Peptides against a protein of PDB entry 1BH9. Designs and how they scored, part 4

Target 1, 89 residues: chain A of PDB entry 1BH9
Amino acid sequence: FSEEQLNRYEMYRRSAFPKAAIKRLIQSITGTSVSQNVVIAMSGISKVFVGEVVEEALDVCEKWGEMPPLQPKHMREAVRRLKSKGQIP

## One batch from the design tools (peptide; aimed at target 1 R8 F17)

Design b1_p14_1 (made by RFdiffusion4)
Pose (drawn by RFdiffusion4):
Structure b1_p14_1 (pose): chain A 89 residues (1-89), chain P 14 residues (1-14)
Amino acid sequence: as target 1 above (89 residues)
Amino acid sequence: ETLLTEMMTEFSEH
């Protein structure tokens, strides 16, 4: 396999949101503070969401006869399709 | 939204 497949996997494996921002974002909406578990769970769920959007946008870029990197028009279009399939909020 | 955009940019780069 290529250095890239390996490096793409490593990034996938360890990519994660900083806990500090996830927490401040959530607690700045509940007013109350929140737990270590809530932040981790929210990070896990947000990573899956990111994954579905980028996976869906990669498909649009592919079908529009274009190549990566993903452009803004791909993200927004992907969002519309995911909402239609009703798979993202 | 910023955090999500940054994470999506990182995936797009790979």
Fold by OpenDDE base, seed 3:
Structure b1_p14_1 (fold): chain B 89 residues (1-89), chain A 14 residues (1-14)
Amino acid sequence: as target 1 above (89 residues)
Amino acid sequence: ETLLTEMMTEFSEH
């Protein structure tokens, strides 16, 4: 892998959603308080989800013959493709 | 997460 790819991986590895923000978001949807473990689990799942979308978006960008940075159109197309593949609901 | 898994492997060996 290129240095650029390794750098992207490292940034991803170190990234995390703010716990308080995730807690508030979940509670706004469920209408009830959630445990710390639920917040941790949801944060992890969300990180993986975002990683998959970004990976797909990078593939879209490349296939369209375009250069980074990613744009909203790449993200939207990535979601469409992942849905088409049945990888996300 | 194929690419991510591959990158993790490569990174661990780098």
Scores: peptide ipSAE 0.031, ipTM 0.531, DockQ to the pose 0.053
OpenDDE base, seeds 1, 2, 4, 5: peptide ipSAE 0.029, 0.027, 0.031, 0.028; ipTM 0.519, 0.561, 0.532, 0.567

Design b1_p14_1_s1 (made by RFdiffusion4, then SolubleMPNN; from b1_p14_1, 10 letters changed)
Fold by OpenDDE base, seed 4:
Structure b1_p14_1_s1 (fold): chain B 89 residues (1-89), chain A 14 residues (1-14)
Amino acid sequence: as target 1 above (89 residues)
Amino acid sequence: DELFQRAMEELSKV
């Protein structure tokens, strides 16, 4: 890994969704109280999802011969590609 | 992804 890749990975690894906010969001959708474990699990899945999209977007950026930072067009194309590959709904 | 797998396992217990 390049230093930049390592730095991005470290930032990603240390990032986290606000627990209280996620709990409120889930509860607003389900209409019922959710456990701490549900919040943790959902936060983890969400983080992985974001990570996969960003990873694909970085690949798109590179394949287009462009340099970071990622732009909205990279994110949109990433989602499109992941959908076409059946990796996301 | 290991994190994804763990998260899915936890959700399956709900």
Scores: peptide ipSAE 0.033, ipTM 0.620, DockQ to the pose 0.037
OpenDDE base, seeds 1, 2, 3, 5: peptide ipSAE 0.033, 0.031, 0.032, 0.028; ipTM 0.646, 0.622, 0.620, 0.588

Design b1_p14_1_s2 (made by RFdiffusion4, then SolubleMPNN; from b1_p14_1, 10 letters changed)
Fold by OpenDDE base, seed 2:
Structure b1_p14_1_s2 (fold): chain B 89 residues (1-89), chain A 14 residues (1-14)
Amino acid sequence: as target 1 above (89 residues)
Amino acid sequence: DELIKRAMEELSRV
């Protein structure tokens, strides 16, 4: 890994969703209040989900013979492919 | 995170 790649990984690793926003979103779906641990768990799952989409988008970019950075079209195609594979709803 | 490590590896190959 290059220094630039390591820096990008560290930025991702240290990134986090705002807890209050995640809590409100979960509660809007479940109709009940949720604990701090539930917010932490759901935030982690959401972060992994974003990571999986980005990984698929990188694969799309490569398969299309294109160079970084990722563009919205790569992200949209990634979501489509993951849906077709049954990896996301 | 193994998933992100693989993403970084993929990016290095593009």
Scores: peptide ipSAE 0.035, ipTM 0.614, DockQ to the pose 0.076
OpenDDE base, seeds 1, 3, 4, 5: peptide ipSAE 0.030, 0.030, 0.033, 0.035; ipTM 0.597, 0.617, 0.626, 0.616; seed 1 fails the geometry check

Design b1_p14_1_s3 (made by RFdiffusion4, then SolubleMPNN; from b1_p14_1, 10 letters changed)
Fold by OpenDDE base, seed 4:
Structure b1_p14_1_s3 (fold): chain B 89 residues (1-89), chain A 14 residues (1-14)
Amino acid sequence: as target 1 above (89 residues)
Amino acid sequence: SELVQRAMEELSRV
C-alpha cells in the first residue's frame, strides 16, 4: 500500500453507518423489528459493498488515465462494470 | 469478502 492507500483504508475502516438509521431502514422494509445482530450484519455488508464500488471506481479512474478524487462518472462506470462482471446484482 | 461471508452467516441465524 502507498501512503495514500493506507490513509484511505484507515478512513474506510473507521467509517460506519448510523445503527439507528440502518435499523429504521430495515424495519421499514421488513415491517417488523430487527435484532442488533441484523443491523450489524447489514451495516457490514453495506460497508463492504461501498468499498468494492469505490475500489472499482479507482480502477476505472486509473484506466481512463485520470487522477483522484473520484467523480460521479467513475462511480457510475464502476457499478456498470461490477454488474457486467456479476460481482453485484 | 470475509466480512460479507461473516455477515451473511449472521443473517442466516435470524
Scores: peptide ipSAE 0.029, ipTM 0.630, DockQ to the pose 0.036
OpenDDE base, seeds 1, 2, 3, 5: peptide ipSAE 0.025, 0.028, 0.026, 0.027; ipTM 0.567, 0.597, 0.580, 0.600

Design b1_p14_1_s4 (made by RFdiffusion4, then SolubleMPNN; from b1_p14_1, 10 letters changed)
Fold by OpenDDE base, seed 3:
Order: C-alpha cells, then sequence, then structure tokens
Structure b1_p14_1_s4 (fold): chain B 89 residues (1-89), chain A 14 residues (1-14)
C-alpha cells in the first residue's frame, strides 16, 4: 500500500456504526426486536458495502479528473458501476 | 468473506 492507501485503510478499519443506531434501524424495518449477533453481522456487512462504494467513488472521482472531497455524483456513479460489474445487487 | 469476518470481529470487540 501507498501511504495514502494505508491511511484510507486505517480510517476505514477504525470506522464503525453505532450498535444502538443499527439496532433501531433494523427494528424500524422488521417491526420486531433483533439480537446482538444480528446487529454485529449487519453492521459488518454494511461496513464492507460502504467501503466498496467509497473505493469505487474515489476511482470515479479520479477518472473524471476531479479532486476530493467526494460528492453525491461520485457515490451515485460508484453504485451504478458496481451494479454493472455485478459486485452489488 | 474475510472482510466481513474481520469487520464482525471488530464490532464484537466493542
Amino acid sequence: as target 1 above (89 residues)
Amino acid sequence: DELVQRAMEEYSRV
């Protein structure tokens, strides 16, 4: 990894969703209580998903010849590209 | 997925 890539990885690694917020969100959708393990699993999956989208968005930003910070248009394009590649549903 | 597993381990630690 380059220093920049390493820094991004460290920021990603240290990032986390608050468990209480995720629990509330899931329960608002399912209409029933969820276990701690469900919260942990869903949080982990969500973190991986966000990481993949952000990585793709950074690539989009660079390929468009633009500079950070990421904008909504980069995120939207990233999702579109990931879907096209079959990497996300 | 190893990334998911690593993430779950991080969340389990907290």
Scores: peptide ipSAE 0.112, ipTM 0.757, DockQ to the pose 0.053
OpenDDE base, seeds 1, 2, 4, 5: peptide ipSAE 0.089, 0.093, 0.083, 0.096; ipTM 0.738, 0.744, 0.740, 0.741

Design b1_p14_2 (made by RFdiffusion4)
Pose (drawn by RFdiffusion4):
Structure b1_p14_2 (pose): chain A 89 residues (1-89), chain P 14 residues (1-14)
Amino acid sequence: as target 1 above (89 residues)
Amino acid sequence: SEAFTEMFTEYAEA
Protein backbone atom coordinates (compact mmCIF):
# COMPACT_ATOMS: atom_id res chain seq x y z
CA PHE A 1 0.00 0.00 0.00
CA SER A 2 0.97 3.62 -0.44
CA GLU A 3 2.40 6.02 2.09
CA GLU A 4 -0.82 7.91 1.49
CA GLN A 5 -3.22 5.10 2.32
CA LEU A 6 -1.27 4.65 5.53
CA ASN A 7 -1.22 8.34 6.29
CA ARG A 8 -4.88 8.77 5.39
CA TYR A 9 -5.71 6.00 7.82
CA GLU A 10 -3.61 7.36 10.65
CA MET A 11 -5.37 10.73 10.34
CA TYR A 12 -8.71 8.98 10.31
CA ARG A 13 -7.75 6.90 13.28
CA ARG A 14 -6.67 9.79 15.51
CA SER A 15 -8.47 12.84 14.20
CA ALA A 16 -10.56 14.26 17.03
CA PHE A 17 -11.97 17.50 18.29
CA PRO A 18 -10.34 19.25 21.24
CA LYS A 19 -12.34 18.52 24.41
CA ALA A 20 -11.95 22.08 25.68
CA ALA A 21 -13.96 23.64 22.84
CA ILE A 22 -16.61 20.90 22.81
CA LYS A 23 -17.13 21.40 26.52
CA ARG A 24 -17.23 25.24 26.42
CA LEU A 25 -19.65 25.04 23.52
CA ILE A 26 -22.00 22.67 25.36
CA GLN A 27 -21.79 24.26 28.80
CA SER A 28 -22.33 27.66 27.22
CA ILE A 29 -25.76 26.29 26.21
CA THR A 30 -26.90 24.33 29.24
CA GLY A 31 -25.54 26.93 31.61
CA THR A 32 -24.71 24.03 33.92
CA SER A 33 -21.32 22.39 33.57
CA VAL A 34 -21.07 18.94 31.93
CA SER A 35 -19.27 15.65 32.39
CA GLN A 36 -16.17 14.11 30.85
CA ASN A 37 -18.38 11.43 29.27
CA VAL A 38 -20.80 13.91 27.66
CA VAL A 39 -17.88 15.69 25.94
CA ILE A 40 -16.40 12.45 24.62
CA ALA A 41 -19.73 11.12 23.47
CA MET A 42 -20.51 14.44 21.73
CA SER A 43 -17.06 14.29 20.04
CA GLY A 44 -17.72 10.81 18.79
CA ILE A 45 -21.08 11.67 17.38
CA SER A 46 -19.71 14.87 15.77
CA LYS A 47 -16.90 12.85 14.14
CA VAL A 48 -19.47 10.56 12.57
CA PHE A 49 -21.45 13.60 11.35
CA VAL A 50 -18.28 15.07 9.80
CA GLY A 51 -17.67 11.63 8.28
CA GLU A 52 -21.15 11.54 6.66
CA VAL A 53 -20.84 15.01 5.22
CA VAL A 54 -17.41 14.57 3.72
CA GLU A 55 -18.32 11.09 2.42
CA GLU A 56 -21.50 12.56 0.87
CA ALA A 57 -19.75 15.61 -0.60
CA LEU A 58 -17.04 13.43 -2.08
CA ASP A 59 -19.86 11.69 -3.93
CA VAL A 60 -21.24 14.97 -5.30
CA CYS A 61 -17.77 16.12 -6.41
CA GLU A 62 -17.37 12.72 -8.07
CA LYS A 63 -20.72 12.92 -9.87
CA TRP A 64 -20.25 16.51 -11.02
CA GLY A 65 -17.22 15.32 -12.86
CA GLU A 66 -14.83 17.08 -10.53
CA MET A 67 -11.84 16.12 -8.43
CA PRO A 68 -10.97 16.82 -4.79
CA PRO A 69 -10.20 18.92 -2.71
CA LEU A 70 -13.83 19.32 -1.73
CA GLN A 71 -15.17 22.75 -2.54
CA PRO A 72 -17.83 24.71 -0.59
CA LYS A 73 -20.42 23.98 -3.26
CA HIS A 74 -19.89 20.27 -2.56
CA MET A 75 -20.43 20.60 1.20
CA ARG A 76 -23.64 22.54 0.94
CA GLU A 77 -25.00 20.31 -1.78
CA ALA A 78 -24.17 17.25 0.31
CA VAL A 79 -25.97 18.78 3.24
CA ARG A 80 -29.12 19.20 1.17
CA ARG A 81 -29.06 15.59 0.10
CA LEU A 82 -28.44 14.28 3.62
CA LYS A 83 -31.41 16.35 4.84
CA SER A 84 -33.59 14.87 2.09
CA LYS A 85 -32.56 11.35 2.98
CA GLY A 86 -33.34 12.59 6.46
CA GLN A 87 -30.12 11.06 7.76
CA ILE A 88 -28.73 14.25 9.32
CA PRO A 89 -30.65 16.68 11.48
CA SER P 1 -16.49 26.83 15.01
CA GLU P 2 -12.71 26.81 14.48
CA ALA P 3 -12.47 23.17 15.64
CA PHE P 4 -15.11 22.15 13.15
CA THR P 5 -13.42 24.18 10.36
CA GLU P 6 -10.10 22.44 11.07
CA MET P 7 -11.75 18.97 11.12
CA PHE P 8 -13.51 19.60 7.85
CA THR P 9 -10.35 21.11 6.22
CA GLU P 10 -8.32 18.00 7.07
CA TYR P 11 -10.86 15.64 5.47
CA ALA P 12 -11.71 17.90 2.58
CA GLU P 13 -8.06 18.02 1.50
CA ALA P 14 -7.31 14.34 2.29
Fold by OpenDDE base, seed 4:
Structure b1_p14_2 (fold): chain B 89 residues (1-89), chain A 14 residues (1-14)
Amino acid sequence: as target 1 above (89 residues)
Amino acid sequence: SEAFTEMFTEYAEA
């Protein structure tokens, strides 16, 4: 990894969704209370998902001959590409 | 995956 990649990874690693918010969101969908483990699992999956989108967006940015920071257009294109690759629904 | 495991561990420790 480059220093830039390591820096991004560190920031990514330290980022987190508020557990209470995730719990409320899940419960709003399920209609029932959820366990701590469910919140942890869903939070983790969500974080990984965001990471994958960002990674793809960085690839898009590079392929377009552009430099970070990422812009909405990169994120939108990333989602499109991931969908076309079958990596996300 | 390794990524999932790491993320789950992070949240479990928080």
Scores: peptide ipSAE 0.038, ipTM 0.678, DockQ to the pose 0.052
OpenDDE base, seeds 1, 2, 3, 5: peptide ipSAE 0.034, 0.035, 0.034, 0.036; ipTM 0.648, 0.666, 0.661, 0.672

Design b1_p14_2_s1 (made by RFdiffusion4, then SolubleMPNN; from b1_p14_2, 7 letters changed)
Fold by OpenDDE base, seed 5:
Structure b1_p14_2_s1 (fold): chain B 89 residues (1-89), chain A 14 residues (1-14)
Amino acid sequence: as target 1 above (89 residues)
Amino acid sequence: SEALEEMLQKYANL
């Protein structure tokens, strides 16, 4: 892996959704209180999901012969590709 | 991904 890839991974690894915000969001959808374990699980799933979308977008960027930072067009194409692969609905 | 599947399984068990 390149130094740039490692740096991006470190930034990703250190990123996190605020627990309180996730809890409020889940509760707004479910209409009921949720446990810390549910918040932790949903936070993790959300982070993994974002990571997968970004990874696909980086692949799109590279395949198009372009360079970071990612642009909205890369993200849109990434979502389309993930849908076509059945990885997201 | 395997990581996503693992997290989904964890959520399903809560």
Scores: peptide ipSAE 0.066, ipTM 0.701, DockQ to the pose 0.038
OpenDDE base, seeds 1, 2, 3, 4: peptide ipSAE 0.054, 0.030, 0.052, 0.059; ipTM 0.671, 0.602, 0.688, 0.693; seed 1 fails the geometry check

Design b1_p14_2_s2 (made by RFdiffusion4, then SolubleMPNN; from b1_p14_2, 7 letters changed)
Fold by OpenDDE base, seed 3:
Structure b1_p14_2_s2 (fold): chain B 89 residues (1-89), chain A 14 residues (1-14)
Amino acid sequence: as target 1 above (89 residues)
Amino acid sequence: SAALEEMLQQYAEL
């Protein structure tokens, strides 16, 4: 891996969703209160999901011969590709 | 449930 890749991974590793916001979001969907552990678990899964989408989007950007930063079109295409690969529903 | 939380945490720890 390049130094840039390692730096991105380190930033990714240190990143986190704000617990209060995630809790509110989950509760808005479920209609009921959720435990702290559920918030932590969902935050972790969401972080993994975002990481996978961003990785795919970077690949899309490169394959299209474009330069960072990522644009909405890269993210949309990434999601489409991940769906086609069966990596996300 | 506790079981669901444990399963989800396995993925969260990646």
Scores: peptide ipSAE 0.054, ipTM 0.698, DockQ to the pose 0.044
OpenDDE base, seeds 1, 2, 4, 5: peptide ipSAE 0.026, 0.052, 0.026, 0.046; ipTM 0.586, 0.699, 0.569, 0.681

Design b1_p14_2_s3 (made by RFdiffusion4, then SolubleMPNN; from b1_p14_2, 7 letters changed)
Fold by OpenDDE base, seed 1:
Structure b1_p14_2_s3 (fold): chain B 89 residues (1-89), chain A 14 residues (1-14)
Amino acid sequence: as target 1 above (89 residues)
Amino acid sequence: SSALEEMLEQYANA
């Protein structure tokens, strides 16, 4: 990896969804209280999901011969590709 | 993704 890629990875690794916000969101949808373990699991799943989408978008950007930052067109294409691969609903 | 699978397993066991 380039230094820039490593820096992005470190930022990703250190990033996290605030537990309180995730808990509120889940409870808003389910209508019931959720445990800390559920919040932790959902936070992790969400982080991985976002990471996979961004990674795919970066791949799209590269394959199109373009350079970051990512644009909406890269994100849209990434989602399309992941859906076609069955990696996301 | 192995990471995704691990998170799903954690969710299922929560």
Scores: peptide ipSAE 0.037, ipTM 0.663, DockQ to the pose 0.037
OpenDDE base, seeds 2, 3, 4, 5: peptide ipSAE 0.022, 0.037, 0.036, 0.023; ipTM 0.526, 0.662, 0.658, 0.545; seed 5 fails the geometry check

Design b1_p14_2_s4 (made by RFdiffusion4, then SolubleMPNN; from b1_p14_2, 7 letters changed)
Fold by OpenDDE base, seed 4:
Structure b1_p14_2_s4 (fold): chain B 89 residues (1-89), chain A 14 residues (1-14)
Amino acid sequence: as target 1 above (89 residues)
Amino acid sequence: SKALEEMLKKFAEA
């Protein structure tokens, strides 16, 4: 990894979704109360998902010959590519 | 998405 990649990874690794917000979001979708372990698990999955999308978006940005920061078009294309590669549903 | 909703529902069952 480059220094930039390493720094990005460290920031990513240390980041986290607020538990209360995740809990509320899950419950708004499922219509039922969820346990702390469910919140933790979903938070982790969500973090991994976001990381994968951002990584792909950065690749898109580079391949298009553009420079950060990422724009919505990069994110949209990233999702499309990940779907095409079967990495996300 | 629908897939995410289904996943969340499964988690809620635990």
Scores: peptide ipSAE 0.031, ipTM 0.621, DockQ to the pose 0.038
OpenDDE base, seeds 1, 2, 3, 5: peptide ipSAE 0.029, 0.021, 0.026, 0.031; ipTM 0.604, 0.514, 0.577, 0.619; seed 3 fails the geometry check

## One batch from the design tools (peptide; aimed at target 1 S15)

Design b1_p15_1 (made by RFdiffusion4)
Pose (drawn by RFdiffusion4):
Structure b1_p15_1 (pose): chain A 89 residues (1-89), chain P 15 residues (1-15)
Amino acid sequence: as target 1 above (89 residues)
Amino acid sequence: EELFSEMFDEFNSHL
């Protein structure tokens, strides 16, 4: 396999949001503070959401006869499709 | 939005 497959996997394996921002974002909405578990769970779920959007946008870029990197028009279009499939909020 | 933008940039760089 290529250096890139390996490096693409490593990034996938360890990419993660910083806990500090996830927490401040959530607690700045509940007013109350929140737990270590809530932050981790929210991070896991947000990583899946990011995954669905990029995966879906990659499909749009592919079908519009274009190549990566993903452009803004791809992200928004993907969002519209995911909302139609009703798979993202 | 910023967090998601940073995460998208990271993934986009490996596409």
Fold by OpenDDE base, seed 5:
Structure b1_p15_1 (fold): chain B 89 residues (1-89), chain A 15 residues (1-15)
Amino acid sequence: as target 1 above (89 residues)
Amino acid sequence: EELFSEMFDEFNSHL
């Protein structure tokens, strides 16, 4: 892996969603309280999802011959491509 | 991704 890839991975690894916010969001959708383990699991799933979208967006940016930072158009195209590949709903 | 599926299973097992 390149130094840039390693750096991005390190920043990604250290990032996290605040548990309280995730818990509130889940509860607003489910209509009931959720356990700590559910919050941990959903936080991890969300982190993986964001990671996959960002990875695809970086690929889009590169294929379009553009340079970082990522822009909303890269993120929108990334989501479209991931859906077409069946990697996300 | 394997991690995704494992964590999703953990999430669903608690709903």
Scores: peptide ipSAE 0.039, ipTM 0.672, DockQ to the pose 0.035
OpenDDE base, seeds 1, 2, 3, 4: peptide ipSAE 0.038, 0.038, 0.039, 0.039; ipTM 0.670, 0.664, 0.674, 0.666

Design b1_p15_1_s1 (made by RFdiffusion4, then SolubleMPNN; from b1_p15_1, 8 letters changed)
Fold by OpenDDE base, seed 2:
Structure b1_p15_1_s1 (fold): chain B 89 residues (1-89), chain A 15 residues (1-15)
Amino acid sequence: as target 1 above (89 residues)
Amino acid sequence: DELFQRAIEELNSVL
C-alpha cells in the first residue's frame, strides 16, 4: 500500500454512519422498531457496501486513465460492474 | 468481501 492508500484505509476504518439516522431510516422502511444490534449490523453492512463500491470506482477511474477525485460516472460504472460480477443485487 | 460476509452473519444473528 502507498502512504495515500493507507491514509484512505484508516479514514475509512474510522468512519461510521450516525446511529440515530440509520435507526430512523431502517424503521421508515420496515415499519417497526429495531434494536441497537440491528442498527449496528446494518451500519456495518452499509459501510462495507459503500467501501466496495468506492474501491471498484477507484479501479474504474484508474482503468479509464483518469485522476481522482471520483465523479458520478465512476460510481455508476462501478455499480454496473459489481452487478455484472454478482457482488451486488 | 470477507467483511461483507461477517456483517451479513452478524445481521442474521440479531434478526
Scores: peptide ipSAE 0.046, ipTM 0.645, DockQ to the pose 0.036
OpenDDE base, seeds 1, 3, 4, 5: peptide ipSAE 0.042, 0.044, 0.043, 0.043; ipTM 0.639, 0.644, 0.650, 0.648

Design b1_p15_1_s2 (made by RFdiffusion4, then SolubleMPNN; from b1_p15_1, 9 letters changed)
Fold by OpenDDE base, seed 5:
Structure b1_p15_1_s2 (fold): chain B 89 residues (1-89), chain A 15 residues (1-15)
Amino acid sequence: as target 1 above (89 residues)
Amino acid sequence: DELVQRAIEELNSVL
């Protein structure tokens, strides 16, 4: 692992979605109030999901012989590949 | 991913 990879992982580890925003978003979809545990669970799922998409996009970028930063084309291709693999809907 | 599955299970348990 490079120092850059470690630094990126550390930034990812420290990142989080605002709880209030996630709560409002979930409630807008469910039509009912949700508990703090639901907000925590959904925030965790969302963070891991973003991480998986970014990881796939980095793999796409590398396989195309390109260098970071990631571009929209890498993200679109990542989502397509993850869908093809059945890893996301 | 195992973490995603655990989080989904937690979500389903509290809904």
Scores: peptide ipSAE 0.051, ipTM 0.664, DockQ to the pose 0.035
OpenDDE base, seeds 1, 2, 3, 4: peptide ipSAE 0.046, 0.043, 0.043, 0.042; ipTM 0.655, 0.644, 0.645, 0.642

Design b1_p15_1_s3 (made by RFdiffusion4, then SolubleMPNN; from b1_p15_1, 9 letters changed)
Fold by OpenDDE base, seed 2:
Structure b1_p15_1_s3 (fold): chain B 89 residues (1-89), chain A 15 residues (1-15)
Amino acid sequence: as target 1 above (89 residues)
Amino acid sequence: DELIQEAIERLNSVL
């Protein structure tokens, strides 16, 4: 691990979705009230998902011989690659 | 993949 990778991982680990926003979003989709535990679980899933997309985007950026920061084109290509791998629907 | 699967399993245990 480079110092940059370690720093990114630490920032990622400390990041969190606002619980109230996640709760409202889930309820808007499901049409039912959800518990705090459901919000916590969904927040965790979402964070891991975002982490995997960002990791793939960093790999894309590197493979294209480009330097950070990540751009929308890296994120779009990452999503495409993850879909092709069956990692996301 | 493993982390997402674990998170899905945790969600399913709470629902």
Scores: peptide ipSAE 0.061, ipTM 0.666, DockQ to the pose 0.036
OpenDDE base, seeds 1, 3, 4, 5: peptide ipSAE 0.057, 0.058, 0.059, 0.068; ipTM 0.665, 0.662, 0.663, 0.678; seed 5 fails the geometry check

Design b1_p15_1_s4 (made by RFdiffusion4, then SolubleMPNN; from b1_p15_1, 9 letters changed)
Fold by OpenDDE base, seed 5:
Structure b1_p15_1_s4 (fold): chain B 89 residues (1-89), chain A 15 residues (1-15)
Amino acid sequence: as target 1 above (89 residues)
Amino acid sequence: DELVERAIAEVNSVL
């Protein structure tokens, strides 16, 4: 792995969604109170989901012969590809 | 991903 890949992974690993914000968001959708475990689980799933989208976008960027930083066009194409693969709805 | 599967199961058990 390149130093750049290690640095990106470290930044990703240290990133987190604010628990209070996730709790409020879930409760706004469900209309009921949710446990701490649900907040933790949803935060984890959301982080993995973002990671998968970013990973696909980096693959798109590379396949197009372009260099980071990622642009909106890479993210849009990544989402299209993941939908086509059935990895996201 | 095993972590995702566990997380989904936890969410589904409570909602």
Scores: peptide ipSAE 0.061, ipTM 0.675, DockQ to the pose 0.033
OpenDDE base, seeds 1, 2, 3, 4: peptide ipSAE 0.058, 0.056, 0.055, 0.059; ipTM 0.662, 0.636, 0.652, 0.661

Design b1_p15_2 (made by RFdiffusion4)
Pose (drawn by RFdiffusion4):
Structure b1_p15_2 (pose): chain A 89 residues (1-89), chain P 15 residues (1-15)
Amino acid sequence: as target 1 above (89 residues)
Amino acid sequence: EELYEYAMEWFLENY
């Protein structure tokens, strides 16, 4: 396999959102503070959401006869499709 | 919704 397959996997494996921002964002909405578990769970769920959007946008870019990197028009279009499929909020 | 927006912004900035 290529250095890139390996490096793409490593990034996938360890990419994650900083806990500090996830927490401040959530507690700045509940007013109350929140737990270590809530932050981790929210990070996990948000990583899946990011995954579905990129995966879906990659499909749009592919079908529009274009090549990566993903452009803004791809992200928004993907969002519209995911909402139609009703798979994202 | 705000969390998902942030997540998308953070992802696009870093990757």
Fold by OpenDDE base, seed 5:
Structure b1_p15_2 (fold): chain B 89 residues (1-89), chain A 15 residues (1-15)
Amino acid sequence: as target 1 above (89 residues)
Amino acid sequence: EELYEYAMEWFLENY
């Protein structure tokens, strides 16, 4: 990995969803209260999901011969590709 | 990551 990739990964690794926000979001969907463990689990899965999308988007950006920062078009294409691959619903 | 593993374990155990 390049230094740039490591730097991006470090930023990703340090990033986190606010627990309170995730809790509220989940509860808005489920209609019931959720435990701390649910919040932690969902936060982790969500972070991984975002990471996978971003990784795919970076690949898209590179394959299109473009340079960062990522643009919405890269993200949209990434999601499309991941769906096509069956990696996400 | 460790969080992902924890999350997967939790989901498998609870759902």
Scores: peptide ipSAE 0.041, ipTM 0.655, DockQ to the pose 0.040
OpenDDE base, seeds 1, 2, 3, 4: peptide ipSAE 0.037, 0.040, 0.038, 0.039; ipTM 0.627, 0.650, 0.632, 0.639

Design b1_p15_2_s1 (made by RFdiffusion4, then SolubleMPNN; from b1_p15_2, 7 letters changed)
Fold by OpenDDE base, seed 1:
Structure b1_p15_2_s1 (fold): chain B 89 residues (1-89), chain A 15 residues (1-15)
Amino acid sequence: as target 1 above (89 residues)
Amino acid sequence: SELFEFALEYYLKNY
């Protein structure tokens, strides 16, 4: 890993979704209350999901010969590519 | 956002 990659990873590692918001979102989907452990697990999965999209977007940005920061077009293309690979629906 | 929420729903239903 380069220093730049490590810096991005560190920012990613320290980022987190608000637990209360995740809890409300889950409950809106399930229609029932969920435990803290479920919130923690789903928060982790969500973080991994976002990480995968961002990683793909960074690759897109690089392949297009462009510089940071990421733009919506990179994110859109990343999602398209991940869908084509079957990594996301 | 919609894709994100879909993914969460899918996970909850299948795992």
Scores: peptide ipSAE 0.035, ipTM 0.608, DockQ to the pose 0.110
OpenDDE base, seeds 2, 3, 4, 5: peptide ipSAE 0.024, 0.027, 0.024, 0.025; ipTM 0.482, 0.499, 0.494, 0.498

Design b1_p15_2_s2 (made by RFdiffusion4, then SolubleMPNN; from b1_p15_2, 9 letters changed)
Fold by OpenDDE base, seed 2:
Structure b1_p15_2_s2 (fold): chain B 89 residues (1-89), chain A 15 residues (1-15)
Amino acid sequence: as target 1 above (89 residues)
Amino acid sequence: DRLFEFALEYYLKHY
């Protein structure tokens, strides 16, 4: 794989959602307090999900013959394709 | 917790 791909992986590896933000988001949905373990689990899954969406969006960008940076249209199309593939509900 | 369950299901489905 290319140096560019490696760089993207490193950025992905270093990225993380702040626990406080994730906790607030979960609690806004559940309507109740959640444990640290739930926050950790959800943080991990969310990171994986974002990574998969970005990967798909990069593929979309390439298939459309366009160049980075990714635009909202690439992200929207990525989500559509992932839904079509059954990757996300 | 429904969100935790969803996350776990997602994980098990893909990994």
Scores: peptide ipSAE 0.037, ipTM 0.598, DockQ to the pose 0.058
OpenDDE base, seeds 1, 3, 4, 5: peptide ipSAE 0.033, 0.036, 0.037, 0.034; ipTM 0.576, 0.595, 0.607, 0.591

Design b1_p15_2_s3 (made by RFdiffusion4, then SolubleMPNN; from b1_p15_2, 7 letters changed)
Fold by OpenDDE base, seed 4:
Structure b1_p15_2_s3 (fold): chain B 89 residues (1-89), chain A 15 residues (1-15)
Amino acid sequence: as target 1 above (89 residues)
Amino acid sequence: DELFRFALEYYLENY
């Protein structure tokens, strides 16, 4: 894979959601406090989800004959395609 | 982000 792909992967690997923000978000949805382990698990799941969307968006960008950086239209189309594939409910 | 929120809600409801 290209150096650019490697750089993107490293950036992704190093990225993380702020635990406090995730905790607050979960609690706003559930209406109750959540444990640290729940925050960790949900953060991981969320990161994987974002990664899958971005991967699809990069594929969209390429298939449209366009070049990075990703634009909102790529992200929107990625979500649409993932829904059609049943990857997103 | 609404999509992000949706995803969290979905996972919390199903797992």
Scores: peptide ipSAE 0.036, ipTM 0.628, DockQ to the pose 0.072
OpenDDE base, seeds 1, 2, 3, 5: peptide ipSAE 0.032, 0.025, 0.034, 0.028; ipTM 0.598, 0.501, 0.621, 0.575

Design b1_p15_2_s4 (made by RFdiffusion4, then SolubleMPNN; from b1_p15_2, 7 letters changed)
Fold by OpenDDE base, seed 5:
Structure b1_p15_2_s4 (fold): chain B 89 residues (1-89), chain A 15 residues (1-15)
Amino acid sequence: as target 1 above (89 residues)
Amino acid sequence: SELFDFAMEYYLENF
C-alpha cells in the first residue's frame, strides 16, 4: 500500500459513528425506539457501508479523471453504481 | 436516503 492508502485506512479504522446519531437515524426510519444492541450492530454495518461507498467513489473519481478529495457527486455516483451492482439495496 | 445523507455528512466532516 502507498502511504496515502495507509493513511486513509488508518483514518477509517479509527473513525466511529456516534451512537446517539445512529439511534436517531434508525428511529427516524423505523418510527419506533431501538435497543442499544441494535444501535451497536447498525453502527458496525454503517461503517462497512461507508467504507464500500468511499471505495467505489474513489474509483468513480479516478475514472472521471479527477483527484481527491471526494465530492458529493462522486459519492452519489458511487451509490448508484453499487445499487446497480446489487451490492447495496 | 437518510442513511446516505448521514454517511455523506460524516465523510465530509471526517475525511
Scores: peptide ipSAE 0.134, ipTM 0.720, DockQ to the pose 0.657
OpenDDE base, seeds 1, 2, 3, 4: peptide ipSAE 0.122, 0.126, 0.130, 0.125; ipTM 0.709, 0.701, 0.711, 0.708

